# Peptides against a protein of PDB entry 3WG5: the designs that were tried, part 1

All scores and structures are predictions.

Target 1, 218 residues: chain A of PDB entry 3WG5
Amino acid sequence: LAKNIVYVAQIKGQITSYTYDQFDRYITIAEQDNAEAIIIELDTPGGRADAMMNIVQRIQQSKIPVIIYVYPPGASAASAGTYIALGSHLIAMAPGTSIGACRPILGYSQNGSIIEAPPKITNYFIAYIKSLAQESGRNATIAEEFITKDLSLTPEEALKYGVIEVVARDINELLKKSNGMKTKIPVNGRYVTLNFTNVEVRYLAPSFKDKLISYITD
Target 2, 218 residues: chain A of PDB entry 3WG5 as posed
Amino acid sequence: LAKNIVYVAQIKGQITSYTYDQFDRYITIAEQDNAEAIIIELDTPGGRADAMMNIVQRIQQSKIPVIIYVYPPGASAASAGTYIALGSHLIAMAPGTSIGACRPILGYSQNGSIIEAPPAITNYFIAYIKSLAQESGRNATIAEEFITKDLSLTPEEALKYGVIEVVARDINELLKKSNGMKTKIPVNGRYVTLNFTNVEVRYLAPSFKDKLISYITD
Positions, changes and structure headers below are counted from each chain's first letter, unless a header gives other numbers.
Peptide ipSAE was made for these designs. It is ipSAE averaged over its two directions, with the distance scale d0 held at 1.0 Angstrom where the peptide's residues are scored. Compare it between designs on one protein only; published cut-offs may not apply.
A fold fails the geometry check if it doesn't show the stated peptide or something in it is severely misdrawn.

## One batch from the design tools (peptide; made by RFdiffusion4, then SolubleMPNN; aimed at target 1 A49 Y83; its pose is not in this set)

Design b1_p16_1_s4
Fold by OpenDDE base, seed 5:
Structure b1_p16_1_s4 (fold): chain B 218 residues (1-218), chain C 218 residues (1-218), chain A 16 residues (1-16)
Amino acid sequence: as target 1 above (218 residues)
Amino acid sequence: as target 1 above (218 residues)
Amino acid sequence: RKVVGLEPISFKTVKK
């Protein structure tokens, strides 16, 4: 009986064009092996909005379910990470993690102060994040408040408010709790029921390129 | 009968990437010897948030219980130190110590004034610190107030409010009082009951590198 | 297209 394969990969640090390459590589490997799902352990403080939008698009085009797992404890899906999570097939968080703080900025001034985005840009991202929430059947009001109030949530709050689907301490608990759940967005045009019975967990290591760029961005 | 080994190490000063290396080294040594626990005597005014989050992650990934002990009298687990404590398996404080004052800042201006963190950052750390408190079954309301009110507590207050688990004058009293307590977070996925019966206390000295960097950062 | 930064701020937690 062919074991259902679940891939696990880690994406840590700033969201950049390189982070897109990591997502693309990991998802492609899992697609090629017809995996039941890929779990991306995400820990990000944010990053570039352009890279974020490309990552969301890549996830939505996946041939398999992509589960964003804010992990390990102490990790966050901050800013760009929240958008990525809201664009995914299922969101999980470990206890001790956070999600939110999505207000766009133009950058930092020389004195370290935030350069605020003009209303046009802020309103664009409000519409964008609300659309991601609505498409995935997640709380669009809270998604908007991630921008308008710079709100951040605990796993318990995020679950309670319908932002995420699972609170899990580790991969095994995640697989157990998400077994039988439907994806929050379609895979190949269909909502998929996750089947984590008799799974083989395969960990994907970062490529040499992945290691080098993480070393440069840390 | 193999003695239960308890390691004791000291971490003093600003939380930096070097402080992460100290935590990692000390915990690794204690893990290799299958110690019953490691006690980290912590005295910090705070430091870098990135280093703090990495330290929390390293503690949570420990194969053995990590006890944060705010020691000696006059020491503090200020700012980043509070987050580290809240991320640990057990918190102890000596009389005459303090914990709290967790409001994030961007840095100091040329005139020595604090550059306030924008709401985005403050809200991120509120969610983060509340999540650490909730995960460990500690007072999440007080954890939030460590940021929103810049609250600092005495050991007696911290114990009363359910922020910490032990008030102890020295290592021997700490071992006596914490004997039979369960860890506030899991070790290898399980809550461990501490057994400090027939213990050997081993003190870890700072490495040459540890001494050199402390000399540079002081 | 102006790159909107969602950049992480280097956070310092320092005792007042």
Scores: peptide ipSAE 0.059, ipTM 0.318, DockQ to the pose 0.155
OpenDDE base, seeds 1, 2, 3, 4: peptide ipSAE 0.038, 0.034, 0.025, 0.064; ipTM 0.342, 0.287, 0.302, 0.356; seeds 1, 2, 3, 4 fail the geometry check

Design b1_p16_3_s2
Fold by OpenDDE base, seed 4:
Structure b1_p16_3_s2 (fold): chain B 218 residues (1-218), chain C 218 residues (1-218), chain A 16 residues (1-16)
Amino acid sequence: as target 1 above (218 residues)
Amino acid sequence: as target 1 above (218 residues)
Amino acid sequence: AKGEFSVSLRFKGRRA
């Protein structure tokens, strides 16, 4: 019986237009091979709102389930990473990771102080993040508080509040725990029941371009 | 009879958080002196969306009319500058200036190509710019087209389409032509009729900080 | 620098 394939790829660092290219490439490879799912190991402090929204859209257009896995321990789905997670088919977190702190900022002043976003921008992203939470059947109140309170959660808190679906230490535990779960958003217009029985795990490496860009943006 | 004061200040270059500080300082000075209005001579290629929205909010909170004057000839209220103009109490343009090109972008790639904003961002700014136009009784269709078509207009076209209120070659002509006009948005909750009869024009210079920042951001 | 509306909306990331 042809083993169902699950792809795993790592996305680390700032969310930029190049991060979109990584997501697009990884998801496309997994789609082409008719994978059961792709797991994106995400470790991001945040990044650009625009790139984030493109990534969310790319995930939502995926022909296969896209699982965001905040990994390894010490990693975060901070800021833009939280939006990406909330826009995905399933969210998992490793113990010792974090999610949240979604407050939009205009940037940093010369002295390194945060330039706060005007209320209109904040309100836009509140509406946006609440929409992502609602569409995925996740906690929209906490999603709002990721902005309004700049809330940051542990995996256990995020699970408890219904922000995420799985806490897992590694890929094997993730596959085991998520087996039989339904996607939180549709795939090809349908909610998919994940089947991770007898799967082959394939790791995708960053392209030369991905490595170069990560090097420049770090 | 104590001459009514009209302040004039120049804002040139990229719209940034520092540009907000300039607007805030200039408007505050004019408010403190109970000026009839402040005219901001604007020449900007664009800048940050966030700074733009802060500036719009600061203008809308002004205790006095804030007139955006695209000046001198060759100047533009491009991109973020168009939003600022549409958020102001009156828009004037000098002949040989331009307004528009409001399409949101994510930035530039390494090769200098534009990174396009995702549809969701574009749609947000479409809604935002249309709101500014509608609130000010200006052409919301053209405001949308500043984004969707990346439209750029001459002063004559902008006047014709009801985007702006005045075409003027200089401050004296602007004062003459705008005398008796009503503000396009409220001042202290009321539409103000501009009275530029027997006014003293006071020019505000950039602060040392303003000069330094302009030097660094150029 | 072309007068493009840079939506450099950044989200507050935890600076690691």
Scores: peptide ipSAE 0.182, ipTM 0.452, DockQ to the pose 0.337
OpenDDE base, seeds 1, 2, 3, 5: peptide ipSAE 0.107, 0.103, 0.125, 0.152; ipTM 0.544, 0.486, 0.489, 0.503; seeds 1, 3, 5 fail the geometry check

## One batch from the design tools (peptide; made by RFdiffusion4, then SolubleMPNN; aimed at target 1 C102 R103 P104, target 1 (a further copy) R48; its pose is not in this set)

Design b1_p18_1_s4
Fold by OpenDDE base, seed 2:
Structure b1_p18_1_s4 (fold): chain B 218 residues (1-218), chain C 218 residues (1-218), chain A 18 residues (1-18)
Amino acid sequence: as target 1 above (218 residues)
Amino acid sequence: as target 1 above (218 residues)
Amino acid sequence: SASGAIYPIRLGGGKLKR
């Protein structure tokens, strides 16, 4: 029987192979306990494209709903974070957060200027982000503009444009608002109606390795 | 007066923004002391293209010769490491090392398969690596094949093909063999003849941060 | 044995740590 348990875990910082390991660990724990869902509190400026793509794939393979929650206020799901969010079962944002700015870059020059990606890279990620939006029934035009215009949105704008599903101040409001919503992508091949009635919230702590990597990459 | 000092520092692991900081720190120390050169003992499987490009630029802006030494035996200058080497003033390799395998990838899939880069990315890096080879008077055809054929070379092959300048077993043999060689790229706008007669070898240790990042990324 | 892949594509916003 599915436990009325919702896991909450935090992922903060740059998206790397280690971030993939965090997602995998957290989702696996929640799957093992037959949780109703896992909420990932996400705060990221972006990161590696490969790690991002693997994270998206891991979310899509999840046996439970994975909710990306851009939290706390002041956090962002920037760049790679936006892709991850668009690949998830439900997106929520807290007031004072942002989403978008998805332009792929080769990196930063010595003077801090952006080294732009070749047009083919940009086009690849345009196609990719649009596919994520389309598969999830989210706004594919805005998803493209996250790249082409380097667009960033507030939670209210993102909700209005059909990029995200929930604006919530905290976990309790998120659970309340998302209760009865269908996942935007399938879980095990089926759209699931979220049931957050009488749920226990269980927090997952970062491992020691997780804390150490965050400290070093910060 | 230029001190008869040669600095030696080690850079090991993935090429990241932190690797750039290591290069910058090491070169800056050697510049401040008016060293005859700095030798970077390089062992890398590759890494980020942005960091690589910044490292190449930092080397080209160096006020002293920067020698890339693929060391110890068993080490490699793979992928990003090859670009860095080709952007340097002199390349040396120890016996039992390798150079090449420069095909750009988007990353690894969940199954560990390579996600290939779009052709435009590949072409960008082909042009870039060829430019580095041409500017340094090294074999641009082989540089291209490091990408197109994912070619890897032994030190003996790399020397034979005009990719590198020195095969050396240790720092002493490197200094002996490279003495009197001209830098393959300019230092402060001029090709410099290396003078390793009666030099003091000074080792630079990794910072605590350097050690910690290496431990976490390993 | 992480093979020597240049992962060129960074997706945005890495604030340069001041």
Scores: peptide ipSAE 0.141, ipTM 0.585, DockQ to the pose 0.399; fails the geometry check
OpenDDE base, seeds 1, 3, 4, 5: peptide ipSAE 0.078, 0.063, 0.090, 0.099; ipTM 0.547, 0.530, 0.430, 0.399; seeds 1, 3, 4, 5 fail the geometry check

## One batch from the design tools (peptide; made by RFdiffusion4, then SolubleMPNN; aimed at target 1 G47 R103 I105, target 1 (a further copy) A49; its pose is not in this set)

Design b1_p20_2_s2
Fold by OpenDDE base, seed 5:
Structure b1_p20_2_s2 (fold): chain B 218 residues (1-218), chain C 218 residues (1-218), chain A 20 residues (1-20)
Amino acid sequence: as target 1 above (218 residues)
Amino acid sequence: as target 1 above (218 residues)
Amino acid sequence: MAKSPGKGVIIPAVGTGKVK
């Protein structure tokens, strides 16, 4: 019996236009092979809002389930990473990770202080993050508080509050726990029940370009 | 009967990208020799949060138990050092050492005053440190107070509050007291019972590069 | 086309801080 293929790829570092290219490449490979899902091991401190919004759209346009997994222990889906997670078909976190801190800013001043976003921009992202949460059936109140209170959560808190779906230590535990779950958003207009009963895990390596840019941006 | 090898290495000074290289090198050597454990004698005033997070990840990815030992007397696992300890398989402290003071900052102003981190960053590190404590079965309330109250503890207090596992005067006492303890986090997905019954202690020397950079950053 | 309000907006990296 043909194994259900699950791709696993890592995306680490700041969210940029290049991070979009990574997501697009990885998802496209998994789509072409009709994978059961792709798991993106995400570790990000945040980044550009424009790139983030494009990544969310790319995930939502995927022909296969895209699972965001905040991994390894010590990783975060901080800021832009939270929006990406909330835009995905399933969210998992490893113990020792975090999610949240979603308040938009215009940048940093010369003294390292935050340049605050005007109310117009803040309100836009409040509406946007609430929309992502509502569409995925996740906690929209907490999603708003990720902005209004600069809230960050542990995996256990995020699970308890209905922000994420799974806490898992590794890929094997993730596959086991998420087996039989429905996607939180549709895949090609349909909610999919994940089938991880007979799975082949395929790891996608970063391209040479991916490695080079990660090395420069770190 | 082949002796169980325990490596001992010292890491001293500020936590930087170079400190990551030291941890990685030392752990890799001990992994290659299938050591029972590595003990890192840690003395740090703190350092970069990015480097600290990478070090925590490297420790948690170790194929062998990594024991953080705050040593010698007069040493500290201050700030970033506390996070590293909380991310490790076992924490020990020598009498006359300290742990804590974990509040994030943006840096120092020209007058030497602390530039406070915005609530977003503070809340992120609260979630992060609580996550490390919870994953390791250590006191998450005290871990939070290391930030919110700038709390610092003695070895006896840290042991009493369940932040650390051992108070030991030297390596021999540490090995004796930790013999038969389980790691506080898994090693390759399994909690390991430490076996120090027939131990050969091997000291790792700092590389020439390690000595040079420590000399420049001190 | 309404300029994407995401242009020039940063949802900042929290990891750049010093833990001291």
Scores: peptide ipSAE 0.063, ipTM 0.331, DockQ to the pose 0.071
OpenDDE base, seeds 1, 2, 3, 4: peptide ipSAE 0.051, 0.032, 0.044, 0.041; ipTM 0.325, 0.303, 0.325, 0.267; seeds 1, 2, 3, 4 fail the geometry check

## One batch from the design tools (peptide; made by RFdiffusion4, then SolubleMPNN; aimed at target 1 S79 R103 L106 D150; its pose is not in this set)

Design b1_p21_2_s3
Fold by OpenDDE base, seed 5:
Structure b1_p21_2_s3 (fold): chain B 218 residues (1-218), chain C 218 residues (1-218), chain A 21 residues (1-21)
Amino acid sequence: as target 1 above (218 residues)
Amino acid sequence: as target 1 above (218 residues)
Amino acid sequence: VKLHKGAIYPIRLGGGAPAKV
């Protein structure tokens, strides 16, 4: 029996237009091979809201399950990363990671102080993040509090509060724990039951361009 | 029996004078074919108020029902998009979308701060958005609060409060749910009952110019 | 008059400053 393929790719750093291109490329490769899923190892402090929204849309248009895995230990799905995770088919976190802190800002002043977003923008993202949580059957109250209280959660807290689906130390534990789980949003109009029995794990390396841009944006 | 035709077209990005041309072109094609309706898949962060008002007027002059569908998931009918939706014959939203945040602004300063509109302009748009809601039999109080409180709603909230008519995951569900609904504003002086039995869905692709301008405005 | 949800500056969803505990 042809082994089910699971792709694993890493996305690290700030969420930008280029991060969208990375997501699009990785998901497209996995779609072309009819992979069982793609796991995106995500480590981000946040980034651009426009890029984030495009990434969420691209994930939701995926023909295969997209698993966001906050990995390795010490990583975060901070701010934009939380929105991306909430827009995905399954969220996993490694021990020693975090999720949340979703308050929108206009930027940083010359002195490094946060330029606060006006209520208009904050309220927009409250509605948006609540919508992502509700659509995925995740905790919409906590999703709101990621903005209103700048809440950040540990993996254990995020699991307990129904923000994420899996806590796993590594890819093998993730595959084991997520096997038989249903996607939290549809794939091609249906909720897919993940089948991680007899899988081949394929790692997608960053392109040369991916490496160069990551170097410039860090 | 000749199948009833439903056109579907996408409008994405900022509301500008070019967005008016897109609406006009799409509606004109559907009018020429005596379509049962046109569905406009709308995803917008907002835009120009003048262009928005012209779009609303063009929709209200349509010889066929114009359905605004906030789609796909992650999309928004933000700001100008909300006015356009409220000016249309039927509003639908996909899960994971939002509507609202309608406060007018004069622009953004060099530091990215919002330049607030003077009370005169704000009050004009309060009256205008309330008029659109009242004319369409939608919640005028919420329409006002889209400005005064910068309110944004999920699809479920918008449906519950009587801002929109349909929550649908895709075009097929939209057609199914909206079949037999009356338009919320007149078509050629009468409220039309939508007949989505035995329809042919025709997708209108963006023109080359549409693609180029979308690329420049993003 | 602009009816925008967001500012000219790309709205950043920056991670809150890591609470230095």
Scores: peptide ipSAE 0.117, ipTM 0.393, DockQ to the pose 0.191; fails the geometry check
OpenDDE base, seeds 1, 2, 3, 4: peptide ipSAE 0.077, 0.104, 0.034, 0.071; ipTM 0.383, 0.385, 0.330, 0.361; seeds 1, 2, 3, 4 fail the geometry check

## One batch from the design tools (peptide; made by RFdiffusion4, then SolubleMPNN; aimed at target 1 S79 G107; its pose is not in this set)

Design b1_p23_2_s1
Fold by OpenDDE base, seed 5:
Structure b1_p23_2_s1 (fold): chain B 218 residues (1-218), chain C 218 residues (1-218), chain A 23 residues (1-23)
Amino acid sequence: as target 1 above (218 residues)
Amino acid sequence: as target 1 above (218 residues)
Amino acid sequence: TKLAKGYIEPITLAGKPVKYVPK
C-alpha cells in the first residue's frame, strides 16, 4: 500500500522575504514527493505584508494541501501569521496558542511605540483579510475584528467562531482530527478530502541558510 | 589643535530593521567621539518603509550632522534610500549614481511583478516625502514626482533641481565642497555650519554581525 | 532575484509587539 506521506516543517519568527523562501522550499519538496499534505508549524509575532501576501499566494498555488498549525503551546499566529493561516487549506492550533492581532502598522518608533498605519492602509487590509476568510469559508466578521479591534483569540474561541478547523495538542492528534476533512480552499481547483490513514510523517529540517537567517533575525 | 573627526561608514543593500541598527550604531559611535560629522556611503535599491522611517527619525535625532553620500559610481539611493537622504543633514552623490524611484509597493508577486500599493498608501508616502523635502529646504515638487512619476535623477539633475547639495567623486571632494555649508535640517535644534578644515577621516568597519547579515541578504 | 529598484516595502503587520530586545 503506497504509504501516504505527510510532511511537517517549522516556520518560526518574523515573516520576511526569507520566510517566503522557506514556505516555497517546503511546499516544493512536499509537491515533488506527492505528499498527502504538508503541515507548517507556525510561530510568528507578525512581519512584512509583502512577504505575507506572497506566502498566501504560494499556498494557494500549492499542488497539495497546506495545513497551518499554530504550534507549540505558547506560539502565536499573530498579524501576518493570521493572514497566512486564513489563506491555507486547513488551520489548526495547539492549546495555549493565539491567533489574531492583525492591525497593520507602519513600524515601530525609536521608543518602541507603534507608528499607526493611515486609514487607507487599514482599509486595504480589512478588505484583504475578509476576502481570505470568505474564500476559505471562515468567519469574515472575526477576520475584520482582528484588525478593527486588534482582536486575539484562543484556539477554543477561534474554533467556536469558525476561524480555524482543528484544536490539537500534537501532530498525531492533528492528523486524527483532520482525517476526512475537506480543505477550506481548492487544491488544483478541487476541494480535497484529507486522507491521514496509514500516513508516514516526515519532518523537514531547516536548510543551513534557514538556520543562519533565523539566528540573525532572532 | 583638536583635530575635527569625520566618520565614514558604508550602508549597502536593502533597507531593513538591520539597516536601522547599522545607522544607529554608526551615528552613536560618531556622537560619542564628538565628530564634526558622519558620512554614510549609501547604496540601496530600497527596502522596508518602517525601517526607513526609523532611520530618518534616528538621523533627525542625531547630535552630529549626518551626511548621506550616494557612493560609489553605479550606486543608487533608490526608494527608501531617497527618503533617508531627504531626511539627512546633507546629501551628496557621486557621478554615475541615481536617486529617486520612490513609488511604494506592497511587494513582489511570485513572478517578480510589482504588487501595487493602494492609493491610500501612495498618498501617505507622498505627504511624507514632501514633508521631508520641505523640512530640509529641498525640492518638494520633485520629491512628489519621485512617487507619482517614479522619477529617477542623475546627480547633476538632482543638484540642479535642489534635491541634493553636493556632487562629489570621492570623500576628499565631498569634504572640500561641503566645507562651510549649513546643514539642511537642525542638529540639536540649530543649523550647523560644517567645518571640514583640518579633519581626520575615520572609517567605521561593519561589525561581524553587519558582515554576516550582508552576506545573507545578498 | 534582482530586487527591482525603487520599492518602499510597506506595512509591517505587527502582531504582538516584537519586544524590541535591545541588543
Scores: peptide ipSAE 0.141, ipTM 0.399, DockQ to the pose 0.329; fails the geometry check
OpenDDE base, seeds 1, 2, 3, 4: peptide ipSAE 0.016, 0.032, 0.036, 0.107; ipTM 0.221, 0.264, 0.269, 0.354; seeds 1, 2, 3, 4 fail the geometry check

## One batch from the design tools (peptide; made by RFdiffusion4, then SolubleMPNN; aimed at target 1 G47; its pose is not in this set)

Design b1_p24_7_s1
Fold by OpenDDE base, seed 1:
Structure b1_p24_7_s1 (fold): chain B 218 residues (1-218), chain C 218 residues (1-218), chain A 24 residues (1-24)
Amino acid sequence: as target 1 above (218 residues)
Amino acid sequence: as target 1 above (218 residues)
Amino acid sequence: MTYSERVARATGLSVGLRFKSIKP
């Protein structure tokens, strides 16, 4: 029986192998307690594709719903963050946040210019992001445009276009609005109806290691 | 007038953005002193493609010859290291070292398994590594096989097949054997004949930052 | 701005194409 417990954790910064470890740890804790869901407050400018793909896979393997919440105001789920969101069970955004800008790049040149990804790489990620959107019943056309047009959307636009499920100012509003929603992807092979009636919200703090690594990578 | 100075620096570990900074710093120092050449003692298992490409570009932009020396015995110019070597003005290897294994991957899964690169990415790097070999007058067929067959070569094999220019046990033997050789790629648009007669060898130590970052990334 | 910081700020999916690191 899922406990009336919802975990909330924050993931901020670049998506790296360490970010994967954070996701894994947070989701594992929530799984162990058989939580109703975990909400990940996400603020990322993007990061590594490999780490992103691993994070998406980890979310899809979760025993509980993983809600990606682009938060706080001013935060973004940019690039890798968009993929992660599209791979999750539910996406929420706070007002004043953004999602998109998913064009893959090989990196940055010494002068800070973008090293363009070969068309073949771009096409791979177009297929990948479209698959995430399709699997989650979200707007695959817009997902593609996140790459092809380097499109970024406001929460209102993202909601309107069917990229996300919820616009919420805070955790309480998120819980209220998402209550009774079905997950956009299966949990253990089944679509789950979120039940946030009388839930206890538990905040997961970053580990000391998380703090140290964030300090080093920032 | 090029000073009869040859710089020697060591780059060890994974090829990252920090490795680029090391290359840039070392080459810049050698350029400022108008050195005859810089020898980079390279020992790498590979690393990031973006950093690798930037390093190759930095080498190609060098005002002085950059010699990649796979050193010490037991070291390798694996994967990204091979690309860097092929992008350099001269390649040397110590006995007991290796070069090759250049197959691109997207990364590693959580279980440590390789996430295969799409064929399109592999083909991009095949074209790239072949271009490096062709531009430097090195064996482009073997360069391709570093990817397609994940081929690794001994110094003797690499020399035999025209992948590298020198097998040398130490810096002194390297200087002796490479003296009078022309760079395999241009320096400032011209092929340079290496002159190691009466050279002063100056060793560049890693910066404190280099030591700290290497400690963090290792 | 360090190269890493510039890379960090630029909105882009870094295809962290790694070449097979031969783990020792």
Scores: peptide ipSAE 0.080, ipTM 0.470, DockQ to the pose 0.683; fails the geometry check
OpenDDE base, seeds 2, 3, 4, 5: peptide ipSAE 0.037, 0.029, 0.060, 0.048; ipTM 0.373, 0.331, 0.482, 0.434; seeds 2, 3, 4, 5 fail the geometry check

Design b1_p24_7_s3
Fold by OpenDDE base, seed 3:
Structure b1_p24_7_s3 (fold): chain B 218 residues (1-218), chain C 218 residues (1-218), chain A 24 residues (1-24)
Amino acid sequence: as target 1 above (218 residues)
Amino acid sequence: as target 1 above (218 residues)
Amino acid sequence: MSYSERVAKATGLNVGLRFKSRAP
């Protein structure tokens, strides 16, 4: 029997190979404990495309629902974070957060200027982000505009346009509002109805390794 | 007056954002001390394309010659390492090392399988690697085949085909053989003749931060 | 095997496209 347990973990900073390891570890813990869901509190300015694609794949292979929650106020699911969100079972945002700005870049020049991606790469990620939106029943036109117009949305706009499912101020409001919702992508081949009635919230702390890497990379 | 000083630093492992920071720090130290050159002992299985491109740019902007030395025996300048080498002022390899295997990938699946890059991305990096070869007066056909055939070369083959400039067993032999050679790309707008007569070799140790990151990521 | 170990074993140019990180 799935325990009435919801895990909450925080992922903050740039999307890297290490971020993949964090997602994998957190989801694995929640899977092993047969949690009802895991909520990932996401605050990212973006990061690497390969790590992002791996994270999306890891979420899609999850045995339990993975909820991306753009939190706290002031946080963003920018760039790579938007792709991760669109690949997840449910997206929530806190008031005062943002999502979008998904234009792929080759990197930054030494002067901090953006090196633009060639049209061929941009078109690849347009197709990719649209596929994530379509598979999850979200707004594929807006997903494309996250790249083509470098569009950024508020939580209210994102909800209105069908990019996200919930606007919530905190975990309690998120659980309340998402209770009874269906996942936007399958879990083990089927869409799951979320049951957050009488749930225990368990916070996953960063590992010592996680803390040490964060301390060094900050 | 450029001091008769040559710096030597080791960069080992995957090419990442942190690897860029290492290159930047090491080159900056050598620039500040007006070194004759810096030798980067490189041992890499590859890594990220964005970090690689930034490293290449940092090398090309160096105020002093940057020599990539594939070392020690058993090391490789694989994938990203080949691009970095081709973007540098001089390439040397120790016997028993390798260079090449430059096929771009989108990443690794969860099972560790390679996700192939679409032809559009592959073609971009073919053009990029050929540009590095052409700009440095190295073999652009072989550079292309590092991608199209996933070609890997021994030091002797790489020298024969005009991919690298020196085969050397150690730093002393490298300095001896490269003495009087011209850089393959400009330094501050001009090609420089290397002068390794009566040089002091100074080794740059990894910073405490470098050691800590290595300890955590290993 | 850590992801880093798997990546280390696979010789390949990871086209790590960075997405626009608003680095603060």
Scores: peptide ipSAE 0.090, ipTM 0.543, DockQ to the pose 0.633
OpenDDE base, seeds 1, 2, 4, 5: peptide ipSAE 0.091, 0.036, 0.288, 0.095; ipTM 0.518, 0.487, 0.689, 0.602; seeds 1, 2, 4, 5 fail the geometry check

